# Peptides against a protein of PDB entry 5HOI, part 35

Target 1, 351 residues: chain A of PDB entry 5HOI
Amino acid sequence: FRYMPFSPAGTPFGFTDRRYLTMNEVGYVSTVKNSEQYSITVSFFDVGRFREYHFEDLFGYDLCFLNEKGTLFGQSKTGQIQYRPHDSIHSNWTKIIPLQAGERITSVAATPVRVIVGTSLGYFRSFNQFGVPFAVEKTSPIVALTAQNYRVFSVHYSQFHGLSYSLSELGTSSKRYYKRECPLPMSLPNINSDMKKDANLDYYNFNPMGIKSLFFSSYGDPCIFGSDNTLLLLSKWRSPEESKWLPILDSNMEIWKMSGGKETTDIHVWPLALAYDTLNCILVKGKHIWPEFPLPLPSEMEIRMPVFVKSKLLEENKAILNKKNEIGADTEAEEGEEDKEIQIPVSMAAE

## One batch from the design tools (peptide; aimed at target 1 L283)

Design b1_p16_8_s4 (made by RFdiffusion4, then SolubleMPNN; from b1_p16_8, 11 letters changed)
Fold by OpenDDE base, seed 4:
Structure b1_p16_8_s4 (fold): chain B 351 residues (1-351), chain A 16 residues (1-16)
Amino acid sequence: as target 1 above (351 residues)
Amino acid sequence: RRAKLAQRIQELLALP
């Protein structure tokens, strides 16, 4: 096993000079080999909100994380990281992460308020958005990171224990764990079954863990999409005893159903994000399980939320409504029993 | 949503 640099929904070069460094709901970052250099392009799905930009990469960035405020780049071997705000008002910054002999940066994540670096030796390094360090923690070897606001979802690997995960919150003064190195019930790629096709070997060499992506849902739940093409969501993570991974989408089965039961072995789901009740994804046709160039338009795939997740969303929406009503409650109680139809979010009403 | 996904899958199935 080798620790490889991981970025959410990153693609290999394959036989090409170009790849995606990362993709999510915000956009996609591509890199093209140009002799000894790389040209990086940061592209966005919302072209009205963001302007595409490019730059020359002299370092060979192999790690990337895109958010709504900027892009974090990393070089796994040298330890260089760069944060590039999308807005030109804010300055880019570069930092060298000190690496031990044989240590690699395996993953990076960035939010508008935090930068996180994970390494093959299990160093978890946290920074603010300006690259000011908060802490260094020693964990099990980190293979993947994602972050939303102050929350970090980390995936760890041990040859002895397999995959584990942590869920933490990076406050101003301290790190809080909601989950700390708990077993991750994700299937690893099966080398013997899947590797009969050369295309799967190239992907396995790029990503031995088979983690196509990991992200937080729009509701702030950790999600992971593995080589089995199943979307797992961590439910009830605030309650240690009640927390569980939910298989909320079998994407292969969904494609098969939506095809009318045709053979769909050459149609692949590439995950971007979970927005409400839909997996935002790229549908890929062909030999490679990853998107090529140009990037196809994203598709929405409806998830089968277990009843317990829908009920919690309804309770959270009721609690938000009740808090809004408590702030408004100093004005006269006119008794109008108008049956306020539960406004099902427009996303749920569009069957 | 489902109709758009179904259409896109049929379009991909029609590709060689």
Scores: peptide ipSAE 0.550, ipTM 0.951, DockQ to the pose 0.524
OpenDDE base, seeds 1, 2, 3, 5: peptide ipSAE 0.547, 0.547, 0.546, 0.549; ipTM 0.951, 0.951, 0.951, 0.952

## One batch from the design tools (peptide; aimed at target 1 K285 M301)

Design b1_p17_1 (made by RFdiffusion4)
Pose (drawn by RFdiffusion4):
Structure b1_p17_1 (pose): chain A 322 residues (1-190, 198-318, 341-351), chain P 17 residues (1-17)
Amino acid sequence: FRYMPFSPAGTPFGFTDRRYLTMNEVGYVSTVKNSEQYSITVSFFDVGRFREYHFEDLFGYDLCFLNEKGTLFGQSKTGQIQYRPHDSIHSNWTKIIPLQAGERITSVAATPVRVIVGTSLGYFRSFNQFGVPFAVEKTSPIVALTAQNYRVFSVHYSQFHGLSYSLSELGTSSKRYYKRECPLPMSLPNDANLDYYNFNPMGIKSLFFSSYGDPCIFGSDNTLLLLSKWRSPEESKWLPILDSNMEIWKMSGGKETTDIHVWPLALAYDTLNCILVKGKHIWPEFPLPLPSEMEIRMPVFVKSKLLEENKEIQIPVSMAAE
Amino acid sequence: SEEKHEKLYEEVQELLE
């Protein structure tokens, strides 16, 4: 099996010379093939706070993670990473991650206080926001990483367990695991979208902590999974809280559409900030549309019953209250 | 809540056009 470089809400090149590296509630990072180099553009949705800028990529960064304080870049092959703070007060720093034979950097993540690099051999290298290393750890092969403040949500893969996840906190003292390689019941992919699933074999469209600190993941099944009771290991449950396919179906008047798709950015309490993509492909294009907000709904709505009540989709009060 | 829901419905309707 070949591990692919993962970034949250990243898009493939397809038949173009540009794609999105990473995308969330803060902004979007795109890269354009420029003859022999690349042109990276860092954009923001709150235009008033941060200024959109661009720079020339002489290395070919294919890994990226964005937070409110800076942008982290990474190269899956050479192992070079660069952290660019949004403000000009703080300097950029660059490090090169040691990679063994065939070892690839599969995912990177950054917070205002931590920088995380994961490799295909299971190396977990952590730094502060300035590049000072804390500890090098060996875990299962990492395929996806996201972090919030001091906590890290990592998705692992092997040939035995399949997909597993670890939830840990990088405290000032030492590293503490909340959950260590527990089952991750995310649906795997089972065509026009072949370009995407080569770029992202797991189908993990994005994963992120919620605005209130709960781990979330958005697989190819277009269902938002939230980890409940992660503080008590014996009570941990993955809860499906939004069937985005059902919502587009309900808003479209019960019509099956093949051109409307959801691209996850982040979860804010009960609202999924996303990009509504119109077209044949399931990933967003250029220019990037304005973010949309999709309220989470428990998957308790049956299409057949909703069609009877309407004879937008009107929902029976008895069912809506449930 | 109702305003968000209505706005999403209008955005979906524009896509269907």

Design b1_p17_1_s1 (made by RFdiffusion4, then SolubleMPNN; from b1_p17_1, 8 letters changed)
Fold by OpenDDE base, seed 4:
Structure b1_p17_1_s1 (fold): chain B 351 residues (1-351), chain A 17 residues (1-17)
Amino acid sequence: as target 1 above (351 residues)
Amino acid sequence: SKEIREKFAKRVQELLS
């Protein structure tokens, strides 16, 4: 097994000079190889909110994470990272992460308040948005990272234990774990069945874990989309004993249904984000399971599972709050109610 | 929503043609 640099929804070069370093609901980052240099473009889906920008990359950044405030780049071998705010008001910063012999940065994540670096030796490095370090922790080898606000979802791999995950919160002074190196019930790529197609081998060599993407939902739930094209959502993660992975979407099954039961072996879902009850994704047609250039417009897949309950319960809770405010009940709205986990009614958790 | 499903179904059909 080889630890490869992972970025959410990143694509291989394949036989081309260009690839996506990362993509999500905010936009997509592409790199084009030009001799010994790379040209990086940061593009956005909301062209009214953000201006596309590009720069020359002399380092060969192979790691990327895009958020609403900036883009984090990393070079897996050298340990160089760069944060580039989307606005010109905030300065870019660069840092070298010290790597041991044979160590690689395997994943990076950035929020408006945190930068996270994970390595093949399981070093978890945390920084603020200005690159000021908080801590270095030793974990199992990190293969993927994502983050939202102060929360970090990390995927780990051990040759002996397989895939595990952690969910943590990076406060100012301490790291809190909600989940710490718990088993991740994600299917790994089946080398024997899938490697008969050269395109699958190219993707496997790029991403041997088959993790197409990982993200937080709009509700702050960890999500992972594996090689089986199933979207897993971590439910009830605030309650360690009740926490479970929910297979909230089989994307192959949904494509098959929408086809009218036709063969759809050349149509692929490429995940971007989970917004409320919809998977934002790219529908890909062709030999490659990943999007080519130009990037197609995103599509929305409706999820039937308990996330639909969360939107309704959030609307109901807002309606209840609005009614309480109209009744002039001096119930001190405890500012802490917004972060309460929306409990899925037992009746809807069984469908 | 029904509209989201219809739009998605349309896009899948466009890719099958």
Scores: peptide ipSAE 0.545, ipTM 0.947, DockQ to the pose 0.504
OpenDDE base, seeds 1, 2, 3, 5: peptide ipSAE 0.543, 0.541, 0.542, 0.543; ipTM 0.945, 0.946, 0.946, 0.946

Design b1_p17_1_s2 (made by RFdiffusion4, then SolubleMPNN; from b1_p17_1, 6 letters changed)
Fold by OpenDDE base, seed 1:
Structure b1_p17_1_s2 (fold): chain B 351 residues (1-351), chain A 17 residues (1-17)
Amino acid sequence: as target 1 above (351 residues)
Amino acid sequence: SEEKRKELAERIQELLE
């Protein structure tokens, strides 16, 4: 396994000179190779609220996080980070993160109030929005970060334990854990089956964890979108004993249904954000599972449980009904209730 | 919403053509 720089919904260069460093509901950050330099553009979906801007990157930023107030950039090898407010009233700042030999910045996150840096050695570094450090904590190796307000969702990797996650709140005086290095029930990319397609190998080399994105929902729930194209939401995270990952959307199944059951093997969902009951995403057509240039307009996909979970719930319900029938309860089960889509209310996922 | 589902279905159909 090799630690790679991760940014939410970031794309590889592939065979091109350009890629997306990150994208979310706010916008998208692109970088273009120009000889030994890079040109970075920060673009927004709400063009009335924000002005697109660009700058020359002499450092080769390979990490990015976009929020409503600014963009955080990072260079995984050198440890350089830069925060650029979208408003020109606020000054840009730069910092060098001290890295040990072979250490890499693996992920960065920024909110209007916090900056977070995670490393391949598991150094978790927290700053305020002005780059003033709060703390350095040693964790398991960090592979991905996202943040909303004061909350941080971190994904960790261990060769012995696989994927884990933490959910923490970065107060002014202390870090609170809601979850600390708990098992993350996300499947890793299958190198042997899926890598027969060159495009999948290129993506695996860019992102070996297969985490397309991670974000907080509009309700503040941690979300992760893996290589299986299933959106996982952490439900009941305030209640340690009740907390569970919910598979709230099978995006491949939803595309297939919306097509009328046509072949959709070349249509891909690229996740941006979860807003209420809808996944904001880019629909991608082609060999590559990631968006190319120009970026297509975002689409909204309604949250639905994967059919496998629905089928299991139907089997469990049939097994319960059969047990009731063996007990001789004359409940005339009207035949017409079998096709009721078990709408697990999305409200059961949010705390 | 039904509208969002229609828009998504239309966009998927455009990508299949």
Scores: peptide ipSAE 0.497, ipTM 0.936, DockQ to the pose 0.586
OpenDDE base, seeds 2, 3, 4, 5: peptide ipSAE 0.494, 0.492, 0.495, 0.496; ipTM 0.937, 0.937, 0.937, 0.936

Design b1_p17_1_s3 (made by RFdiffusion4, then SolubleMPNN; from b1_p17_1, 8 letters changed)
Fold by OpenDDE base, seed 1:
Structure b1_p17_1_s3 (fold): chain B 351 residues (1-351), chain A 17 residues (1-17)
Amino acid sequence: as target 1 above (351 residues)
Amino acid sequence: SEEKRKRFAELVKELLS
């Protein structure tokens, strides 16, 4: 296994001189090789809200994270990171992350309030939006990061235990864990079965974990989209005993249904974000499972859990309702509106 | 929504044409 730089929905170069460093609901970041340098472009889906910008990259940034306020860049080998606000009123900043011999930055994430750097040795480094450091923590090797506001979803890899995840909140004074290195029930790419197509080998060499993207939903739930094209949502993460990964979308099955049962082996979903009940994604047609240039317009795929999962969730929801009725406690505690987890609507479980 | 699903199904059909 080799640690590779990961960015959400990043694409390989393949046989081209251009790739996407990252993409999400905000936009997409592209890089083009130009001799020994790169030209980076930060593009947005909402062209009325944001102005596209570009710059020359002499460092060869291979890590990227885009948010509504700026773009974080990283160089996996040198440890250089750069934050570029979209608004020209705010200054760019650059920092070098100290790396040990053979250590790589494997992932970076940025919110309007936090910058996070994860490494192949499991160094978790946190900063504010101005690059002021908070802490350095030693974890299991980090392979992917995403963040929303103060929350961080990290994916870890161990040769002995496979994939794990953490969910943490980076307050001003302390880090809180909701989940700490818990098992992640995501399948790794199968080298023997999936590598029959050269395009799959190229993607595996770029992303050995097969994590196409990870993000927080609009409701603040951790989401991951693996090589099996299944969207996993972490439900009940505030309740450690009730927390579970829900396979809320099989994208291959949904494309197959929408085709009318035709062969869809050349149609691929590339995940961007989960907004309410819809996966924002790029539909890709071709040999490569990733979008090429020009980028197709984003599409919205309705979330549909597999029938076997729907039935189980319906039973669990009935069991919860029955327990609430037995406890008879009239305390309508005003659970503050902000912390209500996505109850997957019972209606989505019944269809 | 039914409309989003319809639009997505139309796009999948266009890609298969």
Scores: peptide ipSAE 0.367, ipTM 0.908, DockQ to the pose 0.599
OpenDDE base, seeds 2, 3, 4, 5: peptide ipSAE 0.360, 0.360, 0.363, 0.363; ipTM 0.906, 0.907, 0.907, 0.906

Design b1_p17_1_s4 (made by RFdiffusion4, then SolubleMPNN; from b1_p17_1, 9 letters changed)
Fold by OpenDDE base, seed 2:
Structure b1_p17_1_s4 (fold): chain B 351 residues (1-351), chain A 17 residues (1-17)
Amino acid sequence: as target 1 above (351 residues)
Amino acid sequence: SEEKRKALAERIEEMLK
């Protein structure tokens, strides 16, 4: 295992010279290799609110976080970070994060009021939006960060304890924990089952935790989207005893239902954000589970608790087919291929 | 909304072609 730089919904280069550094509801940041340098483009979904901009990256930024006010960049190995406001009225700033031997920046996050840097040794560094430091805290190794306003959702990894999470608020004088290194019930990528497809190996090498993205919902609830394509939401986090992870969407199940029960193994959900009751996402077709270039338009997927089991629906449909065949005469059952469209009851499709 | 569900279903159907 190695700590890799994580950015929300970031994509690997694969066999290409370009990738997305990050994407969310605000927009997407791309980088293109140009000889020994990179060209970074910051693009927005709301083209009326923001103007696309680009710049030359001589450092090879491999970490990114986009918000409504600016973009934070980081270089995992050198410790360099740069904040670029979208508005030209505010100046860019650059800092070098001191790293120990073998330490990496693993994740960065930025809000209009806070900048956060997490490392492979568990250094949690907080700054204001101008790069003025507040504190340095030592935690378990940080593998992912997201932030909204003053709140930070951090994911930690221990070789002995697996995944944990923290939820904190970065006030002016102190850090408050709502959750501190609590177990995170997210499934890790299964090397033995999932890596039979070359495309999954490439993604695993880029992101060994399989965290496609993490964000706060529009209501301020922490969300995480793992390799199992399930959206988890942390509910009731203000009450330590009542807090629980809710599987609010199985995206593979939802695509399968919406297809009318067709094979959808080549259709992938790439998460952007949760706005109210809808997951903003990119639908991806093909071998790669991540979006290529150009970026498709975002889609909206309504959240639904996974109440239905695909296997049980398949068994029920087989049982209905067998009962129909027992009532019908001696017509030769041609061994027609297993890909018979599963009739999803209209009531289950309309909910 | 029903409109969002319909739009998503149409998009998935287009992707399956």
Scores: peptide ipSAE 0.456, ipTM 0.932, DockQ to the pose 0.698
OpenDDE base, seeds 1, 3, 4, 5: peptide ipSAE 0.455, 0.455, 0.456, 0.456; ipTM 0.932, 0.931, 0.932, 0.932

Design b1_p17_2 (made by RFdiffusion4)
Pose (drawn by RFdiffusion4):
Structure b1_p17_2 (pose): chain A 322 residues (1-190, 198-318, 341-351), chain P 17 residues (1-17)
Amino acid sequence: FRYMPFSPAGTPFGFTDRRYLTMNEVGYVSTVKNSEQYSITVSFFDVGRFREYHFEDLFGYDLCFLNEKGTLFGQSKTGQIQYRPHDSIHSNWTKIIPLQAGERITSVAATPVRVIVGTSLGYFRSFNQFGVPFAVEKTSPIVALTAQNYRVFSVHYSQFHGLSYSLSELGTSSKRYYKRECPLPMSLPNDANLDYYNFNPMGIKSLFFSSYGDPCIFGSDNTLLLLSKWRSPEESKWLPILDSNMEIWKMSGGKETTDIHVWPLALAYDTLNCILVKGKHIWPEFPLPLPSEMEIRMPVFVKSKLLEENKEIQIPVSMAAE
Amino acid sequence: SEEEDRLYEMVKKALQE
């Protein structure tokens, strides 16, 4: 099996010279093939706070993670990473991650206080926001990483367990695990979207902590999974809290559509900040549309029953209250 | 098609509310 470079809400090139590296509630990072180099553009949705800028990529970064304080870039092959703070007060720094034979950097993540690099051999290299290394750890092969403040949500893969996840906190003292390689019941992919599933074999469209600090993941099944009771290991449950396909179906008047798709950015309490993509492909295009907000709904709505009540989709009060 | 544009605008309007 070949591990692919993962970034949250990343898009493939397809038949174009440009794609999105990473995308969330802060903004979007795109890259354009420029003859022999690349042109990276870092954009923001709150235009008032940060200024959109661009720079020339002489290395071919294919890994990226965006937070409110800076942008982290990475190269899956050469192992070079660069952290660019949004403010000009703080300097950019660059490091090169040691990679063994065939070892690839599969995912990177950054917070205002931590930088995380994961490799295909299971190396977990962590730094502060300035590049000072804390410890090098060996874990299962990492396929996806996201972080918030001091906590890290890592998704692992092997040929035995399949997909597993670890939830840990990088404290000032030492590293503590809340969950260590527990089952991750995310639906795996099972065509026009072939380009995407070669770029992202797991179908992990994005994963992120919620605004209130709960781990979330959005697989190819277009269902938002939230990790509940992660502080008590014996009570951990993955809860499906939004069937985005059902919501588009309800808002479209019960019509089955093949051109409307959801691209996850982040979860804010009960609202999924997303990009509504119209077209044949399931990933967003250029220019990027304005973010949309989709309220989470428990998957308790049945299409057949909703069609009877309407004879937008009106929901029976008895069912809506439930 | 015109129907697909119409359905898309419905979904878009609902998500912008």

Design b1_p17_2_s1 (made by RFdiffusion4, then SolubleMPNN; from b1_p17_2, 9 letters changed)
Fold by OpenDDE base, seed 1:
Structure b1_p17_2_s1 (fold): chain B 351 residues (1-351), chain A 17 residues (1-17)
Amino acid sequence: as target 1 above (351 residues)
Amino acid sequence: SSEDEELYEKVKASLSK
């Protein structure tokens, strides 16, 4: 295992000269490698609200976080960070984060009011939107960050304890913990089963934790989307004793349902955000589990608790078909068994 | 920009220490 720079919904280069540094509901940040330089483009889904912009990156930014007010960039090895407002009213600022020998920035997050930097040694650094520092805290090694307003969701990794999470609020004078280094019940990538495909190995080398994205919902609940393609939501986090992770969407089950119960290996959900009861995502078609270029339009997927078992649904549909065949129409339609769409119960169909 | 180049050289100099 090695600590890698993490950005929400970031993609690897693969065999290409380009990748997404990050993407969410606001937009997507791409980088193209041009010899020793990079060209970064910040693109938006709401083209009426925001104007796309680009710049030359001499530093090789490998960390990014996009919000409605600006983009935070980071270089994991050098410790350089840059904040670029989307408007021309506020100036860009750059800062060097002091790193120890072998320390890396592993994740960055930015809100309109806070900038957060997490490192492989567990340094948690907080700033305002102008890069003025508030505090430095030592935590377990940080592997992922997201933030909304004053709240920060951090994922930590220990070789001894696996994944943990913290949920904190960054006030003006103090940090409050709602959760502090609690166990995170997310499955890590299974190297032995999943790495039989070269594309999965490339993605694992880019993102060893398999965290495709993490975000806050529109209601301010921490969400995480792992390598198992399950969306987890932290419910009741304001009540420490009642707080629990809810598997609110199995995206593999939803793809299977959308395909009429056919096993598909070429369709993948790439998470962007959770708005109310819908996962905003990219439906990726192809060899790679991540979006290529050009970026497809975002899709919405309704959240659903994974209460159904595929095998039972297949058995129930087979039993319904057998009962229809026992009701005496002698028509020898040898239509092959392979093309019968599973009748998904109406309660399971998107209304 | 010239400011980005100066900053890049400052970063390189800080890593070479």
Scores: peptide ipSAE 0.006, ipTM 0.430, DockQ to the pose 0.011
OpenDDE base, seeds 2, 3, 4, 5: peptide ipSAE 0.000, 0.000, 0.000, 0.000; ipTM 0.312, 0.311, 0.312, 0.312; seed 4 fails the geometry check

Design b1_p17_2_s2 (made by RFdiffusion4, then SolubleMPNN; from b1_p17_2, 9 letters changed)
Fold by OpenDDE base, seed 1:
Structure b1_p17_2_s2 (fold): chain B 351 residues (1-351), chain A 17 residues (1-17)
Amino acid sequence: as target 1 above (351 residues)
Amino acid sequence: SKEDEELYNRVKSALSK
């Protein structure tokens, strides 16, 4: 295992000269290799609200977080961070985060009011939107961060304890924990099963935790989307004893349903954000599980608890087909068994 | 494949409703 720089919905270069540093509901940040430098573009989905901009990156930023007010960049090895407001009224600022020997910035997050830096040694550093430091805390090694307003969702990793998470609020005077290094019930990438596809090895080398993204919902609930393509939502986090992770969407099951029960290997959900009842995502077509260039338009997938067993749905559909064949006359239409669209019961599509 | 394109278009149409 190696600590890698993580950004929400970031993509690897693969064999290309370009990748997405991050993407969410606001937009997407791309970087292109130009010899020894990079060209970064900050693009937006709401082109009426925001103006696309670009700049030359001489530092090789490998960390990014986009919000409605600006973009935070970071360089995992050097400790450089840069905040760029989208509005030209506010000045850009740059800061060096002090790193120990072998320490890396593993994740960065930014809200309109806070900047957060997490490291491979578990240093949690908080700043205001102007780069004024509040505190430094030592936690378990941080592998991912997201933030909304004053709240921070952090994912931690230990080789001995696996994945844990914290949920905290960064007030003006103090940090409050709602959850502190609690077990995170997310499946890690299965190297033996998933690595049969070369594209999965490239992605694993880029993101060994398989965390495609993490965000806060529109209701302010922590969400995480892992390598199993299941969206987990932390419910009731204000009550420590009642708090639980809910698997609110199996995106593989939803693609299978929407395909009429056809197995698909080349359709993938890439998570952006969770609205009220819909996952905003990129529907990816192709061998790679991540979006390529140009970026497809976002799609909305309605959240559904994975209460259905695929095998039972297949058995029920076979039983319905067999009953139709017992009642229907001798028409020898050898239309191949493979093209039969699975009728998903309307009750099962509405639950 | 052409089949993967038809499946993608079906899924994309379902997500656009």
Scores: peptide ipSAE 0.275, ipTM 0.840, DockQ to the pose 0.849
OpenDDE base, seeds 2, 3, 4, 5: peptide ipSAE 0.006, 0.271, 0.263, 0.239; ipTM 0.370, 0.836, 0.835, 0.825

Design b1_p17_2_s3 (made by RFdiffusion4, then SolubleMPNN; from b1_p17_2, 10 letters changed)
Fold by OpenDDE base, seed 1:
Structure b1_p17_2_s3 (fold): chain B 351 residues (1-351), chain A 17 residues (1-17)
Amino acid sequence: as target 1 above (351 residues)
Amino acid sequence: SKEDEELYNKVKEKLLK
C-alpha cells in the first residue's frame, strides 16, 4: 500500500498529458502537463455566476479542493498549499506545511471559512480561509478529506484496521467530534478481480482506496462513493448510537435499469455531489471509469435504496415470458426477441 | 509570478536539504 494524494473526483493522467485535479457541483479543475510545468484551469458549471480562470503551476499541484469562494491547491511531497479565491478582490495566499521525512499531504479541503490539511502520518492541520492556523492534531493516517462550512469528514486508513472515519466541527476555539475514527463500512478495491483490466490497475495506482469522491449532502450529511459504485450516506450522525451508513444508491444497478436490464460495461457513474434526493454525476462512456476530455455535462440520478436483486428481477421477467408463451401457442417466436428490455417494475422505475 | 518562482526555489531548497 502507498499513500497517494486524494482529491474529490480527481482523475489520473493515464496515458494523457491532462487530468482533473478535482470536480464537484461548483465546477472542475484541470491540469495539463507542459514540459516541467503545469497549466491549471478552474472551470465552473454556472458560467453566469463564475468566470473560468487559468494559471501556470510551477509546483505540480496534485491536490485540489474547489468551493464556491475559491480553490485550494496542494503539493503532496513539498507540503506547499495555495488558496486562490475566485474573486480578484481577495488575495491568493501560499503556505508550506512542514512535513516529516516520508510524510505526504494526502488530502486537502477548503470551505469559505476553513482550510484543512491531512497527512499520511495522520497530522490534521486546520486553518481559516486566510491561512491562519488554528490547531495541529495527531490522528490515524488520513487518506481523504472533505468539508462543508465548519464540518469536516475525514477518512483514515490503518493497515491493521482498514478504513475508519471521523466527523468533526471546527469551531473558533475547539474541535468537536461527532464521530471519531469509527469503522467505515466501505468496500476496498478488489485487486484480484478488478485488476484484470489495465485501466483498473492505472486507477488503483492513482487511488488505492477506490474512493471516487466524498462530499457533504445538501443537508450536511457525509457521503462517500467507493470503488463498488455505491453511494453511502451517514444518517443520524448527531446521535452517536443511532448513526448508520445507508447505501442510498447502487449506481451499477441504476445503470442496469437505465439500460433496460442489459449488462453495460462502458457506462460509469462519476460522482460530483448529492443535492436533496439526486446524485449530481458525470455519466462516463468508454473504457475508463473516469471522465476524459472534454468533460460531459453533469447528469442527475435519483437516489434509491438497493432493495431489489438483479437475479430476482430476471426470474420474475422469465416467469412473465413463460406465461405469455403458454397463452400464445400459434405465433412463431422468432429467435430475435431475446433482446426484450426487462420491464422494470414501476416501483423501481423513476416515477 | 516572480513570487511563485521565489517560493518554488525555497521549497526546492528545503527538499534538497
Scores: peptide ipSAE 0.000, ipTM 0.348, DockQ to the pose 0.011
OpenDDE base, seeds 2, 3, 4, 5: peptide ipSAE 0.000, 0.000, 0.000, 0.000; ipTM 0.290, 0.292, 0.286, 0.287

